Peptides against a protein of PDB entry 2AZE. Designs and how they scored, part 53

Target 1, 148 residues: chain A of PDB entry 2AZE
Amino acid sequence: AQECQNLEVERQRRLERIKQKQSQLQELILQQIAFKNLVQRNRHAEQQASRPPPPNSVIHLPFIIVNTSKKTVIDCSISNDKFEYLFNFDNTFEIHDDIEVLKRMGMACGLESGSCSAEDLKMARSLVPKALEPYVTEMAQGTVGGVF
Target 2, 101 residues: chain B of PDB entry 2AZE
Amino acid sequence: GRLEGLTQDLRQLQESEQQLDHLMNICTTQLRLLSEDTDSQRLAYVTCQDLRSIADPAEQMVMVIKAPPETQLQAVDSSENFQISLKSKQGPIDVFLCPEE

## One batch from the design tools (peptide; aimed at target 1 V73)

Design b1_p24_7_s3 (made by RFdiffusion4, then SolubleMPNN; from b1_p24_7, 12 letters changed)
Fold by OpenDDE base, seed 1:
Structure b1_p24_7_s3 (fold): chain B 148 residues (1-148), chain C 101 residues (1-101), chain A 24 residues (1-24)
Amino acid sequence: as target 1 above (148 residues)
Amino acid sequence: as target 2 above (101 residues)
Amino acid sequence: MTRTLKHILPVVPSTRPQISGTLR
């Protein structure tokens, strides 16, 4: 009886860990797809233009985005060495990391929200190793969550 | 019996977790390869046009923060205080505004 | 000191800042 109870506790622990790993894997897959898709897009664009964009016109990863209403008043204090910044806003703001920006750009093919067309899914599958394709398919179908 | 059933369940869960670990290793390896590929890193960028697509440039201003490793960003967003604090220990922080055009 | 933010976005080495103490 005690042994069975111990095993039941272990079972629950493993189930929870599996759920965490499933979430982590999904995020990693989305990152991979987003990054590769971005690189592919830019490579194609540069090939078509026969030149890279001007250096001052692009932002390389990684970065953070802050956005707020144009009507928001911002006071900015900067140290002499630019090691410290302090921004005071008179209204709300939003902060986004580069991965979230890529998702909003559609670089993850809508896989993050389950809004994949057939073409989006095809693209997503093409951007991951073969071993990950079944999982991408399950993500698109919303069937991830079971025991594999 | 009950013990046999639980033992079988744990074995199946172990196999499932091992499969997940395997897939995660594959994925992590791919991400590492991307980080090590100079051409990929050169092409890992967004444009001002991209940034304008995520927020209405007519209504929103967009700032981009580029900071050295381990830079700390503290944000307060409440009815009484709206503040962002940036602190770097490894070099200067660069903050850019996306042009309005 | 108070400074105007740059409108030009040069490529500089950087990493993702760690966000802490976020209250929303």
Scores: peptide ipSAE 0.044, ipTM 0.871, DockQ to the pose 0.071
OpenDDE base, seeds 2, 3, 4, 5: peptide ipSAE 0.021, 0.021, 0.024, 0.083; ipTM 0.865, 0.866, 0.872, 0.877; seeds 4, 5 fail the geometry check

Design b1_p24_7_s4 (made by RFdiffusion4, then SolubleMPNN; from b1_p24_7, 11 letters changed)
Fold by OpenDDE base, seed 2:
Structure b1_p24_7_s4 (fold): chain B 148 residues (1-148), chain C 101 residues (1-101), chain A 24 residues (1-24)
Amino acid sequence: as target 1 above (148 residues)
Amino acid sequence: as target 2 above (101 residues)
Amino acid sequence: MTITLKHILPVVPSTRPSISGTLK
């Protein structure tokens, strides 16, 4: 019947929306863990050093990174107000956002790649509210979305 | 019947989505709280040592870009073109290199 | 590829000078 077909379309729409929200939630959780872990690391480091690091030695979030061979020539054109930049490279480059940098630093405890040790998982759980802990566990096991 | 089954499925999916929304609200709230905490903002940084672990400045040039929210980034990385275009509407863009030292 | 930059935290101004010209 037409009514059944309409409901099936709606069902599929809801399933797709749920899938998108699951992906978004996982990313938000990773961001939260990575950020809190970074802050915790830096706080501890500054306490041990009894002073903050030199101002020109740190980069505050948010940022993005572009890396390329040191042999690569980069021509940079900048508008007068610095609102526009144009970079021309003579070779390939890579772009990384700050979250990816934090992940590669291990700030997300390997949760992003399913490579969590027991200690990593314990740390990850400790950096989220209690309500999110079960979801973190499912992420570590790679079982998120199993009920959908 | 089939109609009743589909109706029940939709109700279950609605409940599942509501649970997801709840978790997302918790998570976004935590992120907002972190962004509002001055001490957390002060400590939210990476060092050049951290960046070297991503790309060693001895071999790679590491360029850092700090841009306002919603800045447009267009990248072309092909055999014929290697280009990055940045367009901000909210303020100036800052670009700098991490020293090798 | 076009990416719209999104931030989870407010942008913090950099104390480092901007670089322009040809970099090698």
Scores: peptide ipSAE 0.024, ipTM 0.865, DockQ to the pose 0.832
OpenDDE base, seeds 1, 3, 4, 5: peptide ipSAE 0.020, 0.023, 0.019, 0.021; ipTM 0.863, 0.864, 0.862, 0.865

Design b1_p24_8 (made by RFdiffusion4)
Pose (drawn by RFdiffusion4):
Structure b1_p24_8 (pose): chain A 148 residues (1-148), chain B 101 residues (1-101), chain P 24 residues (1-24)
Amino acid sequence: as target 1 above (148 residues)
Amino acid sequence: as target 2 above (101 residues)
Amino acid sequence: TSTFTITGPTPTPSTRPPVSGRLS
């Protein structure tokens, strides 16, 4: 019974590591897909009607987005060297990642929620190495859990 | 008995984790190659029209923050106001708006 | 209150004007 208790806690510790690693693997696959998809969307757009986009109309990764109502008062304070910033808001605001932005743009082909058309899934499968294809299929069905 | 049952479970979980680590390893390598790729980095950008479909600078205000790696972001819910604090240990941070308003 | 660490490669600087002061 004593030894069984030790094996059970070890088992539960491993089950927790696997559960965390599965979520990490899924996120990484989505990033891999989203990044590659964004790069190919821009590579193609730069062909259609030549001259690369003006530098001010473009934002390179990595970045963060903050949005609030157009009326919301914001108070900005900046350190000399611009290493430190402070923003005060008199209303609700939202903070979003670039990956989250790319997902909402559909760059991850709806795979973030299994919302893939046949073409979306085909696109997602082609942007990932063959060894990762089964796991992409698992993500597309939502049958990722059960903890293997 | 149960001891053998738990031992068999530990073996299944050991093999499963080795497989997950392998896939993660392949996955992070793909991401490393993308980060080391100059042409991909040059093309890894979003337009203002992109940021619109997720929040357009017509009704809502959109702010872009670009801080070097390892910088800290603290968000605060005061008794009366909201705040975002950014502290970069190395390198300056950059902040700007979107053109359409 | 919450605190987060920003990860990733070094970003490319922007050519747009920086934001400062009170905004409405």

Design b1_p24_8_s1 (made by RFdiffusion4, then SolubleMPNN; from b1_p24_8, 7 letters changed)
Fold by OpenDDE base, seed 5:
Structure b1_p24_8_s1 (fold): chain B 148 residues (1-148), chain C 101 residues (1-101), chain A 24 residues (1-24)
Amino acid sequence: as target 1 above (148 residues)
Amino acid sequence: as target 2 above (101 residues)
Amino acid sequence: SETRTITGPLPVPSTRPQVSGRLV
């Protein structure tokens, strides 16, 4: 009886761990798709333009975005060596990492929200190794979460 | 019996987790390959137009932070405090403002 | 330290900082 109880606890622990890994895997897949899609987009654009964009016209990953109302007053304190920054806002702000930016740009093909057209899904599948394609499909269908 | 059932469940879960681990390894490898590919990194960029699609500078100020690894970012967004603190240990931090059109 | 207003166009790559505190 005690052994069974212990195994039940272990079962639950494993289920939770699997759930965590599923979440991690999904994020990794999204990152992979987003990055590859971004690179593909830019490669195509540069090919059409027959040149890379001006260096000051692009932001290379990684980065963080902070946005706030244009009416927000921002005070910025910077150390002499620029090792430290302090921003004080008089109103709310938002912070987005580069991955989130890519997702909002549609680089993850809407897979992150389960809003994939057939074309989106096709693109997403094309940007991952074959072994990951079934999982991408499951993500698009919203059927991830079960035990393999 | 109960014990046999639980034991079987655990074995099944172990197999499932192993499958997940395998897939995660594949993903990790792919991401590493991307990070190590010079051309991919060269092409891993967004434009001002892209950023405007996220937050239009006509309505929103868009600031970009480029910081070295291990930089600490602390953000407070409350009714009493609206603050971002950046502390780098490996070099200077660069901050840029996305211009309006 | 000094206080300044940040202005100017967009930049080139670095690494992701470690985020702590409340993100919005």
Scores: peptide ipSAE 0.024, ipTM 0.871, DockQ to the pose 0.074
OpenDDE base, seeds 1, 2, 3, 4: peptide ipSAE 0.023, 0.023, 0.024, 0.022; ipTM 0.872, 0.869, 0.871, 0.868; seed 3 fails the geometry check

Design b1_p24_8_s2 (made by RFdiffusion4, then SolubleMPNN; from b1_p24_8, 8 letters changed)
Fold by OpenDDE base, seed 4:
Structure b1_p24_8_s2 (fold): chain B 148 residues (1-148), chain C 101 residues (1-101), chain A 24 residues (1-24)
Amino acid sequence: as target 1 above (148 residues)
Amino acid sequence: as target 2 above (101 residues)
Amino acid sequence: SKVFTITGPKPVPSTRPQVSGTLR
C-alpha cells in the first residue's frame, strides 16, 4: 500500500512536469515559427525592392515595446551613462516583448490561438523541422495536452 | 494489480517525457542557429509600420526600448503609481519613438 | 532625452514582460 502511494505521488509529479514541458515546447515552437516567418517576409520584401529598407526605418530584435495614450504625460530620468532609466506616467501603459509583437503581426500564423487557416497551417508546418510537424498540427487543432 | 499498473504508467510517462525533451532540444537548437546566423540576424527586424499595425500611433505613442541582455525591468501599473524602471549591467539603454507621433 | 530611430543588437531569446523581471 505504501509503495503504491509512493508511486502515485511520483506519477503526479511526472504528469505536472510533462504539462510544464508541453507549455514550454509550444512557446518555443511559436517563437521559431515567428522568427523564421519574419526573416522570410523581410527577405522576400528586400528582394522585390532590390534594396534593404532605410536603416533608421527598422527595429532589429530583441526589443521591448511600451505604449500608452498620446495624452499620457511621461517623465523620464536617465543616468549619465544611460545604464538606468526611470519613466513615470500619469496613466496606464502596456509592455510587450518582441515575441508578442510578432504574434500580433501574425508571424506565428495564428497558431498561438489555434486560429490557423489551411494556408496558415501550411506555412507553420513549413517553418519547423519534420519532427515538430505533428505537434504543430495538434496546436492548430487545439488538441495538445494528451500524453503520448 | 494496482502496483503493476502504476509501474507501467510510470514507464510510459518516462517515455513521453523523453520524447518531449527531444522535441524541445530540436526547437532550442533551431532557435540558437537562427540567433547565430548573420543573415537571419540582419533580417530579424520589424518596421514602424508593423508597430502601427498593433498600436496605432494616432492614438497611442509607441516607445521602443533596446537594452543589453540581463537588463532589469521593473514596472508598476496601479491607480496610485505608473512607473517603469530599467537598469542595465552590460551597456547603455536606447529608447526611441517611431515616426508619425 | 529621447532618441528617435535607431537599430539594435542580435536576436536573443526574450522573456515576457512582468511586473519585475530581467530582459534576456
Scores: peptide ipSAE 0.024, ipTM 0.870, DockQ to the pose 0.075
OpenDDE base, seeds 1, 2, 3, 5: peptide ipSAE 0.022, 0.024, 0.024, 0.020; ipTM 0.867, 0.868, 0.868, 0.865; seed 5 fails the geometry check

Design b1_p24_8_s3 (made by RFdiffusion4, then SolubleMPNN; from b1_p24_8, 7 letters changed)
Fold by OpenDDE base, seed 2:
Parts: sequence; C-alpha cells; structure tokens
Structure b1_p24_8_s3 (fold): chain B 148 residues (1-148), chain C 101 residues (1-101), chain A 24 residues (1-24)
Amino acid sequence: as target 1 above (148 residues)
Amino acid sequence: as target 2 above (101 residues)
Amino acid sequence: SKVFTLTGPTPVPSTRPQVSGRLV
C-alpha cells in the first residue's frame, strides 16, 4: 500500500539521521575528552613548574597544522586585509586540525581508534558526565549502534 | 500487520533518536561550559614539542594557521594541484612556522 | 577537493608564538 511505502521511506530517513547523529556524538565526545585532558595536562604541568609557560612558546586552540617536506616550495598569495590566503605547493602536503593533533597526542585516550587500555578507558570515563559513560564504554568496545 | 509493524518501528526509532539527542545536548553543554571557562581556555594550548611529536620540523616544515571561527579551508592534493585556500569572514588570518628547536 | 571549517571552543585572546618564525 502507498501508506506502507511512505512509512518505509520515513523509516529509512530516520535511520540515516540517527546514523549521522551517532557519528556526530562520537566526535563531540572525543572532543570533550581531548579538551579536558589537555587542560588537565597543562594545569598539572604548570603546577609542577610553579609557573605558566613562556607566552611565546604555546599555541592556543583553535589552529590548523599544515606539514610538508622542508624541500617543498610554497607560494603564498594574501588579500589586502589578510582575510584570504592562497597557498600553492609544488608537492604533496598534509593537513591536521587541532582535534586531530590532540588525538595523535593521546588526549582522547586512544578512544578514537579503539586502542584504549584499561587505564585509558578509566581516564576517558572520568572526563565525561555520568550519562555519557556508557556510551564511552561502547565506543571503546566498538559496539556503538548495536541497538539501532 | 505490516502497517502496524512499520508504525511500531518508527515509534521505536523516535525514542532512540530522542535518547541520542539527549546525550548530544549533554555533550554540547559540556563543550559550551569549557568555552565559557576562562581558566580552561587559558590552558587550552599545545607546545612546539607537541607539534614536533606529530611532524618533526627537522624533516617536515610545520605551518600553523590561526584563524577566526568559521574560517573556510579548501584543500586540493592531487598530482596536478597542490593548493590550500583560506577564507575568513571574521578577521585576519595569521600563519607562522613551528621552529625546529 | 577537501573542505574544512574551523570549529571548537571559543578562543581567548592570546599572543601569537614569537618563538615560531612567521611565514607571512
């Protein structure tokens, strides 16, 4: 029947929306863990050093990292107001946003790749509200979405 | 019947999505609180040592881009084109190199 | 072609690292 057909379409629409939201939530959780862990790390480091780092030695979020061979030639064009940049490379490059940098630093406790030790998982759980802990556990086990 | 089954499925999916939305709201609230906490923002930084752990400046040139929120980055990395385009709407963009030491 | 948009927590004013060599 036409009504059943319409509901089938709606069902598929909702399933896709849920899938997208699951992905978004996982990323948000990773960001939260990474940010809190970074702040915690730096707070501890500054306490141990009894002073903050030199102001010119740190890079505050947000940022983007671009890396390429030191032999790569980069041509840069800049607008008059510095609102627009154009970089032309003569070879391949890599781009990493700040979240990816934090992940590679281990700030997300390996949760992003399912490489959590027991200690990593404990840390990850401690950095989220209670309501998110079960989801963090499922992420570590790779079982997110099993109920959908 | 089939109609009743589909209707039931949709109700269950709605409940699942509502639960998901709830978790997302909790998470976004936490991120917002972090953004509103000045001490946390002060401590939200990486060092050059951290960046060297990602790409060693002895072998790789590491360029740092500081840009206002919502800045768009377009990247092309192919055999014919190696290009990055940045477009900010809120202010100037700063670009600097991570030192080797 | 890849498109990225800068997101994350609202940044606080900070001094640009001067230990780094400015490209531009």
Scores: peptide ipSAE 0.027, ipTM 0.867, DockQ to the pose 0.360
OpenDDE base, seeds 1, 3, 4, 5: peptide ipSAE 0.024, 0.025, 0.025, 0.025; ipTM 0.869, 0.868, 0.870, 0.870

Design b1_p24_8_s4 (made by RFdiffusion4, then SolubleMPNN; from b1_p24_8, 8 letters changed)
Fold by OpenDDE base, seed 1:
Structure b1_p24_8_s4 (fold): chain B 148 residues (1-148), chain C 101 residues (1-101), chain A 24 residues (1-24)
Amino acid sequence: as target 1 above (148 residues)
Amino acid sequence: as target 2 above (101 residues)
Amino acid sequence: STTRTLTGPEPVPSTRPQVSGRLV
């Protein structure tokens, strides 16, 4: 029946949307964990040092990173007002946003790659509200993706 | 029969999506709280040591870009062209280099 | 100057740029 066909289309649409939202939720959770973990780390470090780092010695979020071989030749053109930059490289480069940097720093506790130890998982759970803990567990177990 | 089954499935999917939306709202709220907390923002930083752990300056040049909102970055990375273009409309762009030591 | 070291002037408030282009 046409009605059933219409509902099947809607069903598939919703399934796809749910899948997308699951991915988005996972990313949001990772961001939350990474940010909170970073703040926690730095707070602890500053407490131990009894002083914050010099203002010019750190880079606050948000930022992006560009890295390339030290052998790469870079030509840079800059406008007088510094509103425009043009970098020309003679070899490949990489660009990373701050979130990716945090992940690589381990701030997401390895949850992003399914490499959570028991301690990592404990840390991850401690950095999210209780309502999100079950989902963090699912992420660590690799059981996310099902329709609930 | 089939119609009733599909109707039930759609209802269940709706409930599932509502649960996801709820969890996402919790997440976005937490992130917003972090962004609005002055102390958290003060502590939301990385160091040169952190950057070295990502790309060792002994082998890699590490450049940090701080740009105003709405800045556009155009990147081309191919065998014939390796280029990054930055265009800001709201202020100057700052570029930092991570020292080797 | 086009660049400065991380120990240079304090970074200014910023946001993530919108990235576009072809990455190979």
Scores: peptide ipSAE 0.023, ipTM 0.871, DockQ to the pose 0.080
OpenDDE base, seeds 2, 3, 4, 5: peptide ipSAE 0.022, 0.023, 0.022, 0.022; ipTM 0.865, 0.866, 0.870, 0.871; seeds 2, 4 fail the geometry check

## One batch from the design tools (peptide; aimed at target 1 L28 D97)

Design b1_p25_1 (made by RFdiffusion4)
Pose (drawn by RFdiffusion4):
Structure b1_p25_1 (pose): chain A 148 residues (1-148), chain B 101 residues (1-101), chain P 25 residues (1-25)
Amino acid sequence: as target 1 above (148 residues)
Amino acid sequence: as target 2 above (101 residues)
Amino acid sequence: SSTTHTFTLEIHGGISDLGLPLTLS
């Protein structure tokens, strides 16, 4: 019974590591797909009607987005060297990642929620190495859990 | 008995984790190659029209923050107001708005 | 009374990772 208790806690510790790693693997696959999709969307757009986009109309990764109502008062304070910043808001605001932005743009082909059309899925499968294809299929069905 | 049952479980979980680590290894390598790729980095950008479909600078205000790696972001819910604090240990941070308003 | 959320910026494959979105209301 004593030894069994030790094996059970070890089993539960491993089950927690696998559950954490599955979520990490899924996020990494989405990033790999989203980044590759964004790059190819821009590579193609730069062909159509030559001359690369003006530098001010473009934002390179990595970045963060903050949005609030157009009315919301914001108070900005900056350190000399611009290493430190402080923003006060008199209303609700939202913070979004670039990967979240890319997902909402559909760059991950709806795979973030299994919302893939046949073409979306085909696109997602082609942007990932063959060894990751089964796991992409698992993500597309939502049958990722059960903890293997 | 149960001891063998738990031992068999630990073996299944050991093999499963080795497989997951392998796939993660392949996955992070793909991401590393993308970060080392100059042409991809040059093309890894979003337009103002992109940031629109997720929050357009017509009704809502959009702020872009670009801080070097390892910088800290603290968000605060005061008794009366909201705040975002950014502390970069190395390198300056950049902040700007979107053109359409 | 106050509530704080602290994040550290991490970058993987040129993409930031804070594990967001965050909305404070």

Design b1_p25_1_s1 (made by RFdiffusion4, then SolubleMPNN; from b1_p25_1, 14 letters changed)
Fold by OpenDDE base, seed 2:
Structure b1_p25_1_s1 (fold): chain B 148 residues (1-148), chain C 101 residues (1-101), chain A 25 residues (1-25)
Amino acid sequence: as target 1 above (148 residues)
Amino acid sequence: as target 2 above (101 residues)
Amino acid sequence: SSKTYNFTIKVVGGLVQINGPLVLS
């Protein structure tokens, strides 16, 4: 019947929306963990050094990085107000946002790839509100979305 | 019947989505709190050493881009053209190189 | 072959999210 068909379409729409939100939530959780872990790392490091790092030695969030071969020739055109940039490379390049950098630094405790040790999982759980801990556990086990 | 089953499924999915929304609200709230905390902002940084561990400046050049929110980034990946275009509407873009060892 | 990727830089909780089809890495 047409009514059942309409509901089936709606069901599929809702399932897809939920899937998208699950992905968004996982990323938000990873961001929170990575951010807090980074802050903790730096706080501890500064305490151990008894001083903050030199101002020109750090890059504050948020940022994006572009890397390419040291031999790559880069031509850059900048607008007068610095609102527009154009980079031309003579070879391949890579783009990474700050969260990817943090993940590669291990700030997300390996949760992003489901490669958490017991210690990693403990750290990850400690960096989120209690209500999010079960979801962190599911992420570590790769069981997120099993209800749907 | 089939209709009742589908209707029940939709109600269950709605409840599941509401639970998901609740968790997302908790998470976004925490992120906002972090963005508003001065001490966290001060400590929210990486070092050039961190970046070197990701892309070794001995072999790779590392460029850092600090752009305002909603900046548009266009990347062209072609054997004939490798290009990055940045267009900001909210303010100037800062670009600098990570110093070599 | 040539591919052009368009992204929008979004800042969420002090972190960057690149909204686009992929991240070139």
Scores: peptide ipSAE 0.335, ipTM 0.895, DockQ to the pose 0.604
OpenDDE base, seeds 1, 3, 4, 5: peptide ipSAE 0.131, 0.333, 0.328, 0.332; ipTM 0.862, 0.897, 0.895, 0.896

Design b1_p25_1_s2 (made by RFdiffusion4, then SolubleMPNN; from b1_p25_1, 13 letters changed)
Fold by OpenDDE base, seed 5:
Structure b1_p25_1_s2 (fold): chain B 148 residues (1-148), chain C 101 residues (1-101), chain A 25 residues (1-25)
Amino acid sequence: as target 1 above (148 residues)
Amino acid sequence: as target 2 above (101 residues)
Amino acid sequence: SQKTIDLTIKVRGGLVDLGLPLVLK
């Protein structure tokens, strides 16, 4: 019946919405883990050093990174008020946001790629609220996507 | 029948989505708390050593950009054009270089 | 191939104007 067809369409819509939210949740979890892990690392490091690092030796979040070959010629145009920048490269470049940097640093414990060791997973779980721990486990196992 | 089955499926999906929404709320709350915690913000940094692990400064130039909210970034990477455009609405943009060791 | 990225930078913390260009130490 037409009613059944309508419900089937609705079912598919909901499934897709859930899928999207799952993806968003996973990213949020990864961001949380990465951020907390970074903070924890730095806190420990500063405690061991008994002082913070020099201000100009670190870059605080948020940021983006642009990298290119050292041989790449870069022309930069900057407005007087520094509100506008234009970079022209003579070769390819890469852009990474801070979250990606943190992931590559291992701050997300390899959870983003499903490469968590037992120790990594333990760390990841310790950096999220209790309610999120089961989901972290599912992410590590690659079983996210089922109805829960 | 089929109608009942579909109705049941939709109920189950609704419950699942509600659980998902709850978890997302927890996550967003945690992230907001982190962003509002001054100590966490102070400790939320990477070093040049960290950046070198991403791109070797011996081989790559590493540039760090800090920009205000709502800054627009447009990047073109093609055989004919390699360009990054930044336009801020709320303040100046800062650029840093990661030096070689 | 042609790649175009259009992003709006998300800011999760404060911005400090330290000048340009700065070399991290």
Scores: peptide ipSAE 0.025, ipTM 0.865, DockQ to the pose 0.231
OpenDDE base, seeds 1, 2, 3, 4: peptide ipSAE 0.025, 0.025, 0.022, 0.024; ipTM 0.864, 0.862, 0.862, 0.862; seed 1 fails the geometry check

Design b1_p25_1_s3 (made by RFdiffusion4, then SolubleMPNN; from b1_p25_1, 13 letters changed)
Fold by OpenDDE base, seed 2:
Structure b1_p25_1_s3 (fold): chain B 148 residues (1-148), chain C 101 residues (1-101), chain A 25 residues (1-25)
Amino acid sequence: as target 1 above (148 residues)
Amino acid sequence: as target 2 above (101 residues)
Amino acid sequence: GSKTINLTIKVRGGLVQLGLPLVLS
């Protein structure tokens, strides 16, 4: 019946939306863990050093990274007000956001790639509210979305 | 029947989505709290050494871009053109290179 | 080939929201 067909369309719509939200939630969790872990790391490091690092030696969030071979020639055009930049490369380049940097630093405890040790998982769980802990566990096991 | 089954499925999916929304609200709240905490923001930094996890400055140049929110970024990759365009509407963009350690 | 990526820099929780890292090669 037409009614059943309409409900099936709606069902598929909801499933797709749920899938999107699951992906978004996972990313948000990773961001939270990575951020808190970074802050914790730096706090501990500064305490051990008894002083903050030199101001010119650190990069505060947020930022974007562009990398290319040291042999790559880059031409840069900048507007007078620095509102516009144009970079021309003579070779390939990569772009990364700050969360990717944090992930590769291990700040997300390997949760992003399913490579969590028991200690990594313990750390990850400790950096989220209790309500999110079960989801973190599922992420580590790669079982998120199994009920959908 | 089939109609009843579909109706029940939709109700279950609605409940599942509500649970997800709840978890997302918790998570976004935590992120907002972090963004509002001065001490956390002070400690929210990486070093050039950390950036070696992305690319070693001995082999790759690493450029850092600090741009205001809502800045438009266009990247072009072609055989004849390799380009990045940045257009901000909220303020100046800052770009610098990480020195080789 | 040619590939163009258009992004809007979004910040949430102090982190940039660009999605997956981009490798243009």
Scores: peptide ipSAE 0.302, ipTM 0.896, DockQ to the pose 0.829
OpenDDE base, seeds 1, 3, 4, 5: peptide ipSAE 0.020, 0.329, 0.023, 0.365; ipTM 0.856, 0.900, 0.853, 0.901; seeds 1, 3, 5 fail the geometry check

Design b1_p25_1_s4 (made by RFdiffusion4, then SolubleMPNN; from b1_p25_1, 13 letters changed)
Fold by OpenDDE base, seed 2:
Structure b1_p25_1_s4 (fold): chain B 148 residues (1-148), chain C 101 residues (1-101), chain A 25 residues (1-25)
Amino acid sequence: as target 1 above (148 residues)
Amino acid sequence: as target 2 above (101 residues)
Amino acid sequence: SSKTINLTIKVVGGLVQLNLPLVLS
């Protein structure tokens, strides 16, 4: 009985670990798709314009975005070496990482929300190695979790 | 019996996890390759227009933070305190505003 | 109410991985 109980605990531990890894893999796939799609977009845009964008008009990855009302007053304290920053707001703010920005830009082809058209899915599949294509399909269908 | 069933389940879960690990290795390898590709990094950017499409500077100010890896970030959002603190160990932090259109 | 997030900025594949459990908005 004790042995069975120990194995059941181990089973649950493994199931939870697998679930965590599935979540991590999905995020990594989205990152890969978003990144490659962004690069493709910009490459195409630069080709069409026959020149790169002005250097001061672009923000290279990685970055973090903070947004708040235009009326929000922000006080900023910076260390002399710029290693430390302290921002005080008089109102609420939002924080977004670059991945979220890319997702909102549609760079992940709607895969993150399961809102993939046939064309979106085709694009998503084209941006990952062959071995990951079945998983991308499952993500689009919302059927991930078959390993359980 | 029950013990045999549990043992078999654990073996199956191990195989599933190994398959998952394989896929993750493939994915992480691809991401590393992207990080090492100079041309990809050159093209890995967003524009102010992109950011405006997410948060219009006409209504929202957009602050961009470029911090070195392993930078510590603390954010507090309460009725009494709205604060963001950053502490880098590897280098200076760069902060700038996305200009209005 | 109060929300506080403490995290370490991670970079994976050239992208920031904040791993935010809750988005402050």
Scores: peptide ipSAE 0.331, ipTM 0.898, DockQ to the pose 0.660
OpenDDE base, seeds 1, 3, 4, 5: peptide ipSAE 0.308, 0.318, 0.021, 0.021; ipTM 0.898, 0.898, 0.853, 0.854; seed 5 fails the geometry check

